# Peptides against a protein of PDB entry 3OGK: the designs that were tried, part 207

Target 1, 307 residues: chain A of PDB entry 3OGK
Amino acid sequence: ATPDRLSRRFPNLRSLKLKGKPRAAMFNLIPENWGGYVTPWVTEISNNLRQLKSVHFRRMIVSDLDLDRLAKARADDLETLKLDKCSGFTTDGLLSIVTHCRKIKTLLMEESSFSEKDGKWLHELAQHNTSLEVLNFYMTEFAKISPKDLETIARNCRSLVSVKVGDFEILELVGFFKAAANLEEFCGGSLNEDIGMPEKYMNLVFPRKLCRLGLSYMGPNEMPILFPFAAQIRKLDLLYALLETEDHCTLIQKCPNLEVLETRNVIGDRGLEVLAQYCKQLKRLRIERGADEQGMEDEEGLVSQRG

## One batch from the design tools (peptide; made by RFdiffusion4, then SolubleMPNN)

Design b1_p27_5_s1 (from b1_p27_5, 16 letters changed)
Fold by OpenDDE base, seed 4:
Parts: sequence; C-alpha cells; structure tokens
Structure b1_p27_5_s1 (fold): chain B 307 residues (1-307), chain A 27 residues (1-27)
Amino acid sequence: as target 1 above (307 residues)
Amino acid sequence: MKIAMNKGPSPRERRDARLNALIAARK
C-alpha cells in the first residue's frame, strides 16, 4: 500500500502499523524505492490522517525530523508510538515526541538503534506525562537516562502497568518499584553478582501486582528474590537469565500459574518435563538457541525431539 | 544512490554478546 492510497480509503484511520523489510535485507543494496523510510508515511499522517492515535513502525528508518513532524502533527492525540527495531533517530527525536505528545500512553523503542545525546527525553516525560501505561525500551542501551526520572514517571502515571528497560542496576530501581503500585510487567534491569554481598538483592520489594517478569542476568543466587511471589507469576522471560537446567527446574516448580515462558535451550528435556508437570496453565513456550550455542556444541542442555 | 548500510551489530546482537561474556566469566 502507498501512503496516499491509505488516506484516501481510510481518512478516519486510528491505528497504523508499518513493517519494513528484515534487517538481513538491509545488508543488500537497498533500492531507492525500498520503502524502509517512514518519511512519506509521516507526511501522509501529518496532512490527511487527523484521527490517528496509534503508530507502529517495525524495522523502519526513522529520522529525528520524521519524529518531530509526527509529534507536532498529532500532539496530544497521539496515544501510542512504537519504534520496534527501528533506526536512524537520536534522543532528540524522542525528546520531540514526549514534548509534544504529553498524553502518550504507550511509548516503545524495543530493539531500536539510535544515537544517544542525553537523557532529556526521559526527564521531559517524567515532568509532564501522567497518562503513560506502557514504557518499553527493552534491548536498548541508554547510558544517560536517570532512574530517578523513571521513579517520577511511576509516581505520576497511575495507570503504568508495563515497563521494560535496558541495563539499569536493579538497586537503582528500588524507588521506581515502590512508586509503581499498579505495575504488572517488568523486564530488563541488571542483576550484578557480588561475591562479597551475596544477599544484596534479597531486600528488593517488587510491586504487588507484578506477574510478568524478565530480569536480566539473574543467576541462581539472585533467583530466590522471586520466590515470595513466584506463585503469582504468569509470564517469565529467561532469555537473558544466567540459569542452568537445574535452576530452571527449581524456578518452574515454584511457578504453578505460569502461562508464558521464554527461555533458551539450556532448559533441556529435564526442564521441559518439570514444566509439563508443574505448569498446567502454560499457553506459550518460546525456546531460543543459546547465545553461546552459535559456537560451542555442548550437547548437555539441548532439547531433544522427544520432549 | 544505493546506500550499503554496513550497520554495526543490532541491539539484540550486542545484548547477546554481553550475555555470552557474562556466561563465560562465570565458568
């Protein structure tokens, strides 16, 4: 579909999702007409799609100018922006979005690549937004944003239910977790093992409604922090956990209400057996290759076809 | 003009690399 055809057919469009070509295709010579740029779509949104509330760009090239135009065109009418695996923008573009779209409810930039200039975008969001429900910059590398701004967002946005972040030290998010009273989902952070302080995370207080969780770099020593609320966990993302097969078995046994599990091959046949035994409500299972399995054939943690 | 975007590793690839480094450091 072309932008112009879309607006003519659907002038009252409220939600738009655009998918670019897979990144593997971007390594090939991109023809000029590849359609990977959002610019023509942003132009069409600005001119003709005046009721558009939700925009989802997946694997698109997005410039700061595109974001600025979108922000100014939709302003407080924009409720959802998802930059899913996008590239080409900086934090200036994000700043424009949060400055002009003060009633945004969903802001996602998961797996997007960008140039980070500063943390002003998150600060601006913290100072002016009270509508945010979903914030997701999982699998991104922000180094200049403040966990204090995240705490402020949690305090001001009473409907905040899902937050996915990069590699914040989990202890820096204590204030955030205390403020985020309605939070149901959290992914990301960073659990950093300290041999001198094995219990440094044991006093973490999670939001009472938390049931979808994916802590990054959680090892067997940190895993017990989940045990007090393991029975209420419905979704686990273990893709970036540092758990062996036996650790998986231990955790799974404590999560009888688990509905969604995302993990690596390290779960093994044994972990799958335990999962089948204890997690009778399981709806979705995603097993990815180990991040290390691209190299070493260590067979012990492989899921066999019999499981 | 055909832009060959020799883009560096994706955010996912970078995160996977970090995970692998952490796994290696624990062995």
Scores: peptide ipSAE 0.575, ipTM 0.856, DockQ to the pose 0.412
Fold by OpenDDE base, seed 5:
Structure b1_p27_5_s1 (fold): chain B 307 residues (1-307), chain A 27 residues (1-27)
Amino acid sequence: as target 1 above (307 residues)
Amino acid sequence: MKIAMNKGPSPRERRDARLNALIAARK
């Protein structure tokens, strides 16, 4: 489909999702004429798609200029922007989005590659947004953003229900968790084992409504922090947990209301048996290979068994 | 002309590498 044909056929389009080529193609050999650039689409959005509220780019090349044009064209009408596994932009592009789209509800940059200039985009979002419901920069590497801005967002955005972050030290997010009273989903962070302080995370207080969780680098020593609310967990992401088979069994037994599990093959047959025994509401199971076993061949499709 | 954007490892690859390093350090 060409951008021009889209606007002619659907002038009242409210939601657009564009998918580029598989990631392997984005990093190895992008043909110059590859339709992986969002530029022509952003031009069309800006000129002809005046009712567009939701934009989702997946595996696309997105420049700062593209983001700036989109931001200015849609302004406060833009409710959702998802840069899913995109590349080519900097934090300046993000700054433009949050500056001009002050009523954005969903901002996603999950697994996107970007150049980080500063943390101003998150600060600007914290200062001016009160509408945010979903913030997701999971599996990104922001080094210049402040946990305090995330806390401010939580205080100001009363409808904030889902937050996924990179590798913030989880203890730096204590203020965020206290402020995020309506948070239902959290993914990311970083738990850092300290042999000298094995209980350093035991006083961590999570939002009361938290039911979808994926803590990064959680080991068996940190796992007990989930036990007080394990019965309310509906989704668990263990892809980046440091849990062995037995640890999986221990945790799963405490999550009788689990609906979605994402884990690695370390769960084993034993873990699957325990899962079947204790998690009768399970709807989706995703098992990935170990991170060490994932050779460069990204081609093997994640077998999501949808029950 | 195929512009090979030698983009470094993907965010996922970097994250997986970090995970593997942490696993190795515990063993």
Scores: peptide ipSAE 0.577, ipTM 0.856, DockQ to the pose 0.383
Fold by OpenDDE base, seed 1:
Structure b1_p27_5_s1 (fold): chain B 307 residues (1-307), chain A 27 residues (1-27)
Amino acid sequence: as target 1 above (307 residues)
Amino acid sequence: MKIAMNKGPSPRERRDARLNALIAARK
């Protein structure tokens, strides 16, 4: 579909999802006309899609100019922006979005690649937004954002239910967790094992409604922090946990209400048996290869267009 | 103009590498 055809057919479109072609690996020349750039779509949104509230770009090239145009065109009417596995922008583009779209409810940059200039975008969001429900910059690398801004967001956004972050030290998020009284989902952070302080995280207090969880780098020593509320866990993301097969078995046995599990092949047949025995409400299971094995598979998806 | 974006490792690849390093450090 072309942007112009979309607007003519659906002038009252409220939600748009665009999926770029699988980005071929590092060296592949992306043709300009590959449909991977959002620019023509942003132009069409700005001119002709005046009722658009939700935008989802997946695996697309997005510039700061594209984000600025989108932000100004939709302003407070933009409720959802998802930059899923996108690239080409900086934190200046994010700043434009949060400056102009002050009533945004969902902001996602999961697995996006960008240049970080500063942490102003998160600060601006913290200072002016009270509508946020979902914030997701999981699997991104921010070094200049403040956990204090995240705490401010939690305090000001009473409808905040899902937050996924990068590698914040979990102890820096204590204030955030205290403020995020309605939080149901948390992913990311960083648990850093200290052999000299095995109880480093034992006093961590999670939001009472938390039921979807994915703590990064959680090992068997940190895993007990989940046990007090394991029975209320409905979704676990263990893709970046440091758990062996036996640790998986231990945790799974404590989660009888588990509906969604994402993990690695380290769960093994034994973990799957335990899962089948204890998790009768399981709806979705995702098993990925070990992080060491994944490097080989992304090369085979080169659909050689033999033209 | 062919923009050869020599894109470094994806965010996922970098995160996987960090995970692998942590696993290796614990063994």
Scores: peptide ipSAE 0.579, ipTM 0.857, DockQ to the pose 0.377
Fold by OpenDDE base, seed 3:
Structure b1_p27_5_s1 (fold): chain B 307 residues (1-307), chain A 27 residues (1-27)
Amino acid sequence: as target 1 above (307 residues)
Amino acid sequence: MKIAMNKGPSPRERRDARLNALIAARK
């Protein structure tokens, strides 16, 4: 569909999701007109989609100019922006979004590729937003953002329920976790084993409502930090955990209310048996290949929908 | 103009590489 056709048919459109071509196509010489640029859509949004509150771009090319135009066109009416696996922008584009869209509730840039100029976008968000519910820059590499700004966001945004981050040292997020009283979901961070300080993470206090969790680089030594609230865990993301089969079994046995599990082949048949035995509420299981298995990104993780 | 987006490894690939490095360091 062309942007103009969409606006003519649906002038009152509130939510738009656009999907670009799969990444495999991005490595090939793609003609400029492959439909992967958001620019025509942003133009249409600006001119004709005046009720649009939610924008989701997946695998598209997004420039700072596109973000700036979108930000100015929708301003405080923009509630959701998802840059899912997008590329072409810098943190200046993000700054424009958070500067102009002060009532944004969902901001996602998960697995997006960008040029990082500074951490101003997160600081601006921290200073002015009180509406944020979902913040997701999981699987991104921000090096210039401050955990303190994340803490400020948690303090100011009472409806903040889901936060996914990159490789912040988890101890730097102590203040964030204390402030994020309504947080239900957390993914990312970095657990760094210290042989000299085995208790490094044992005093980590998580938000009381936390039930969806994916800690990065969690090994068997760190895993016990989950045990006090394992019974309330409904979703686990173990894709970036350092857990072997036995560790999976140990953790799964402690999560009887688990509804969603994302893990790798390391779970094995044994882990699946344990999962079936102890997790009777399981709704979704995603098993990905090991990170070392260079197999083609079969996008189809074996989602065995046990419907 | 054909834009070759030969943009290095994806964020996911980089994160996978880090995971693998950590696994290797624990062995």
Scores: peptide ipSAE 0.572, ipTM 0.856, DockQ to the pose 0.389

Design b1_p27_5_s2 (from b1_p27_5, 12 letters changed)
Fold by OpenDDE base, seed 5:
Structure b1_p27_5_s2 (fold): chain B 307 residues (1-307), chain A 27 residues (1-27)
Amino acid sequence: as target 1 above (307 residues)
Amino acid sequence: MKIHMNKGPSPRERREARLNERIRARK
């Protein structure tokens, strides 16, 4: 589909999702005209899609100019922006979005590649947004953003229910967790083992409604921090955990209400047996290969048991 | 003109590398 054909057919479009080429094809010479750039779409959105509230770009090239144009064209009407595995922008583009789209509810940049200039975009979001429901910069590398701004967002955005972050030290997020009273989902952070301080994380207090969780680098020593609320966990992401088979068995036994599990082949047959025994409400299981196994991107084997 | 964008490793590839480093450090 071309941008022009879309606006002519659907002038009242409220939601747009665009998909670029798979990354395997990005190593192959992308022809200039292959539609991997969002620019022609942003132009069309700006001119002809005046009711558009939700934009999702997946594997697209997005410039700061594209983000600035989109931000100014949609302003407070933009409720959702998802930059999923995108590239080509800097934090200046993000700053433009949060400056002009003050009522944004969902901001996602998961697995996007960008140049980080400063942390101003998160600060601006913290100072002016009260509408945010979903913030997701999971699998990104921000070094210049402040955990204090994340805390401010949690305090000001009463409807904040899902937050996914990069490699923040979890102890720097204590204030955030205290402020995020309605948070249901958290993913990311960094648990950093200290052999001299095995109880480093034992005093972490999580939001009372937290039921979807994926802590990065959680090992067996940190895993007990989940035990007080393990019975309320419905989704668990262990793809970036440092758990062995026995650790999986221990944790799974404590999660009888688990509906979604994402893990690696380290769970083994034993972990699957324990899962079948204790997790009777399981709806989705994703097992990826180990991070050391350079296996081909095999198809997302979402085994949905339709029982 | 085929622009070979030598894009460095993906955010995912970099994250997998960091995970593997931590796995090796525990062993």
Scores: peptide ipSAE 0.579, ipTM 0.857, DockQ to the pose 0.400
Fold by OpenDDE base, seed 4:
Structure b1_p27_5_s2 (fold): chain B 307 residues (1-307), chain A 27 residues (1-27)
Amino acid sequence: as target 1 above (307 residues)
Amino acid sequence: MKIHMNKGPSPRERREARLNERIRARK
């Protein structure tokens, strides 16, 4: 489909989702000719799609200029922006979005690659937005953003229900969790084991409505922090947990209302048996290969193409 | 044909690498 054909057929389009071609995993190459650039679409949105409130770009090349044009064209009418596995922008582009789209409800940049200039975009969002429902920069690497801005967002955005972040130290998010009274979903963070402080995380207080969770680097020593509310957990992401088979069994037994589980093959047959026994409401199960196995396959795949 | 080369590993690959580092540190 071409942008011009879309606007002619659907001038009143409210939601647009564009998918770029899958990156050939080996080359991280996006040819220009693959329609991977959002520029022509942003031009069309700006000129002809005046009712568009939701934009989802997946595996697209997005420039700061594209984001700036989109932001100015849609302003407070933009409710949803998803930059899913996108690349080509910087935090300046994000700043433009949050500056001009003050009523944005969903902002996602999960698995996107970008150049980080500063943390101003999150600060600006914290200072001016009160409408945010979903914030997702999971599997990104922001080093210049402040956990305090996340806390401010939680305080100001009463409808905030889902937050996914990068590798923030979980203890830096204590203020955020206290402020996020309506939070139902949290993913990311970083649990950092301290041999000298085995109870480092035991006093963490989570939002009362939290039922979808994926804590990064959670080991068996940290896992007990979930036990007080394990019965209300509906979704659990263990892909980045540091749990063995027995740890999985222990946790699963405490989650009788689990509907979605994402984990690795370490769950084993025993974990699957326990899951079947205790989790009668399970709707979706995703089992990925171990992280070590994936790394070897990617290296072998790279070697096989050089030969 | 301008090929935009993503320089380096993907965010996912980097995250997997960090996970592997944590696994190794606990062994």
Scores: peptide ipSAE 0.576, ipTM 0.857, DockQ to the pose 0.410
Fold by OpenDDE base, seed 2:
Structure b1_p27_5_s2 (fold): chain B 307 residues (1-307), chain A 27 residues (1-27)
Amino acid sequence: as target 1 above (307 residues)
Amino acid sequence: MKIHMNKGPSPRERREARLNERIRARK
């Protein structure tokens, strides 16, 4: 479909989702003209889609100019922007979005590749937004953003329910968790094991409503921090956890209300048995292969076809 | 048709690499 045809057919369009072709990133070759640029769509949005509140770009090339145009065109009418696995922009583009779209409720840049110039975009968001419900920069690499701005966002955005972040040290997020009183979902962070201080994270207090969780690099030593509220957990993302089969069993049996589990095949048949025994409300199970599994056929860590 | 070479690993690939590094460090 061409942008112009869309606007003619749906002048009152409120939500747009564009999926770029799978980046030939798998082949290290991106054709320049693969049609993955958002520019023509942003032009159309700016000119003809005046009721558009939600924009989702998936695997698109997005420039700072595109973001600036979109931001200015939609301003406070933009409620949702999702840059899902996008590239081509910098933090200047993000700054433009948060500067002009002060009532944005959902901001996502999960798995996007960008050039980081500064942390101003998150600071600006923290200073001016009170509407944010979902913030997601999971699987991104921000080095110049401040955890304090995230805390400010949590304090100011009373409807903030889902936050997914990159590799913030989880202890830097203590203030954030304290402020995020309505947070239901958290993913990311970084649990950094300290052999000399095994109890490093034991005093971590999570938001009372937290029920969807995916802590990165959580090992068996850190896992107990979940036990006080494990019974309220409905979704676990263990894809980036450092849990073995037995650790999975230990955690799963404490989560009787688990509805969604995402993990690696290290859960094994034993973990699946435990899951079936204790998690009667399970609705979705995703098992990915571990990266190390090219070599060690340890039978115990593999989900068999029988399980 | 200028083929731009991929500027490097994807964010996902980098994340997986970091995970693997952590796994190796614990072994």
Scores: peptide ipSAE 0.580, ipTM 0.856, DockQ to the pose 0.405; fails the geometry check
Fold by OpenDDE base, seed 3:
Structure b1_p27_5_s2 (fold): chain B 307 residues (1-307), chain A 27 residues (1-27)
Amino acid sequence: as target 1 above (307 residues)
Amino acid sequence: MKIHMNKGPSPRERREARLNERIRARK
């Protein structure tokens, strides 16, 4: 579809999702007129899609100028922006979005590639937004943002239910977790083992409604922090956990209400058996082949293709 | 302007690399 055809057919469009070509099909040289640029769509949104509240770009090229134009055109009418696996922008573009779209409810940039100029975008969001429900910059690399701004967001945004972050030290998020009283989903962070302090994370207090969780680099020593609320866990993201097969079995047995599991092949056939035994409400299972499989000589850690 | 999509590893690939580094460090 072309932008002009879309507006002509659907002038009252409230939600738009655009998907670019898969990265593998992206030749090293993207022509300017390639359907992977959001620019013509942003122009159309600005001119003709005056009721648009939700924008989702997936695998698109997005410039700061595109974000600025979108921000100014939609302002407080923009409720959702998802930059899913996008590239071409900087944090200046994000700053424009949060500056002009003060009532944004969902801001996602998961797996996007960008140039980080500063942390001002998150600070601006913290200072002015009270509407945020979903914040997701999972699998991104922000180094200049402050966990204090995340805490401020949690304090000010009473409807905040889902937060996914990069590699923040989990202890820096203690204030965030205390403030995020309605948080149901958290993914990311970084659990960093300290041999000198094995109980480093034992005093972590999670939001009471937390039921969807994916802590990065969680090992068997940190895993017990989940046990007090494991029965309320409905979704686990273990893709970036440091759990072996036995650790998976231990955790899964404690999660009888698990509906969604995402993990690596390290779960093995044994872990799948335990999953089938204890998780009768399981709706979705995702198993990724991890690079860690190349070193596992142990046959038990491989999900057999014969299933 | 030919926007060269960054030939670098994706955010996902970089995260997987960090994971693998931590796995190796614990073994």
Scores: peptide ipSAE 0.567, ipTM 0.858, DockQ to the pose 0.463; fails the geometry check

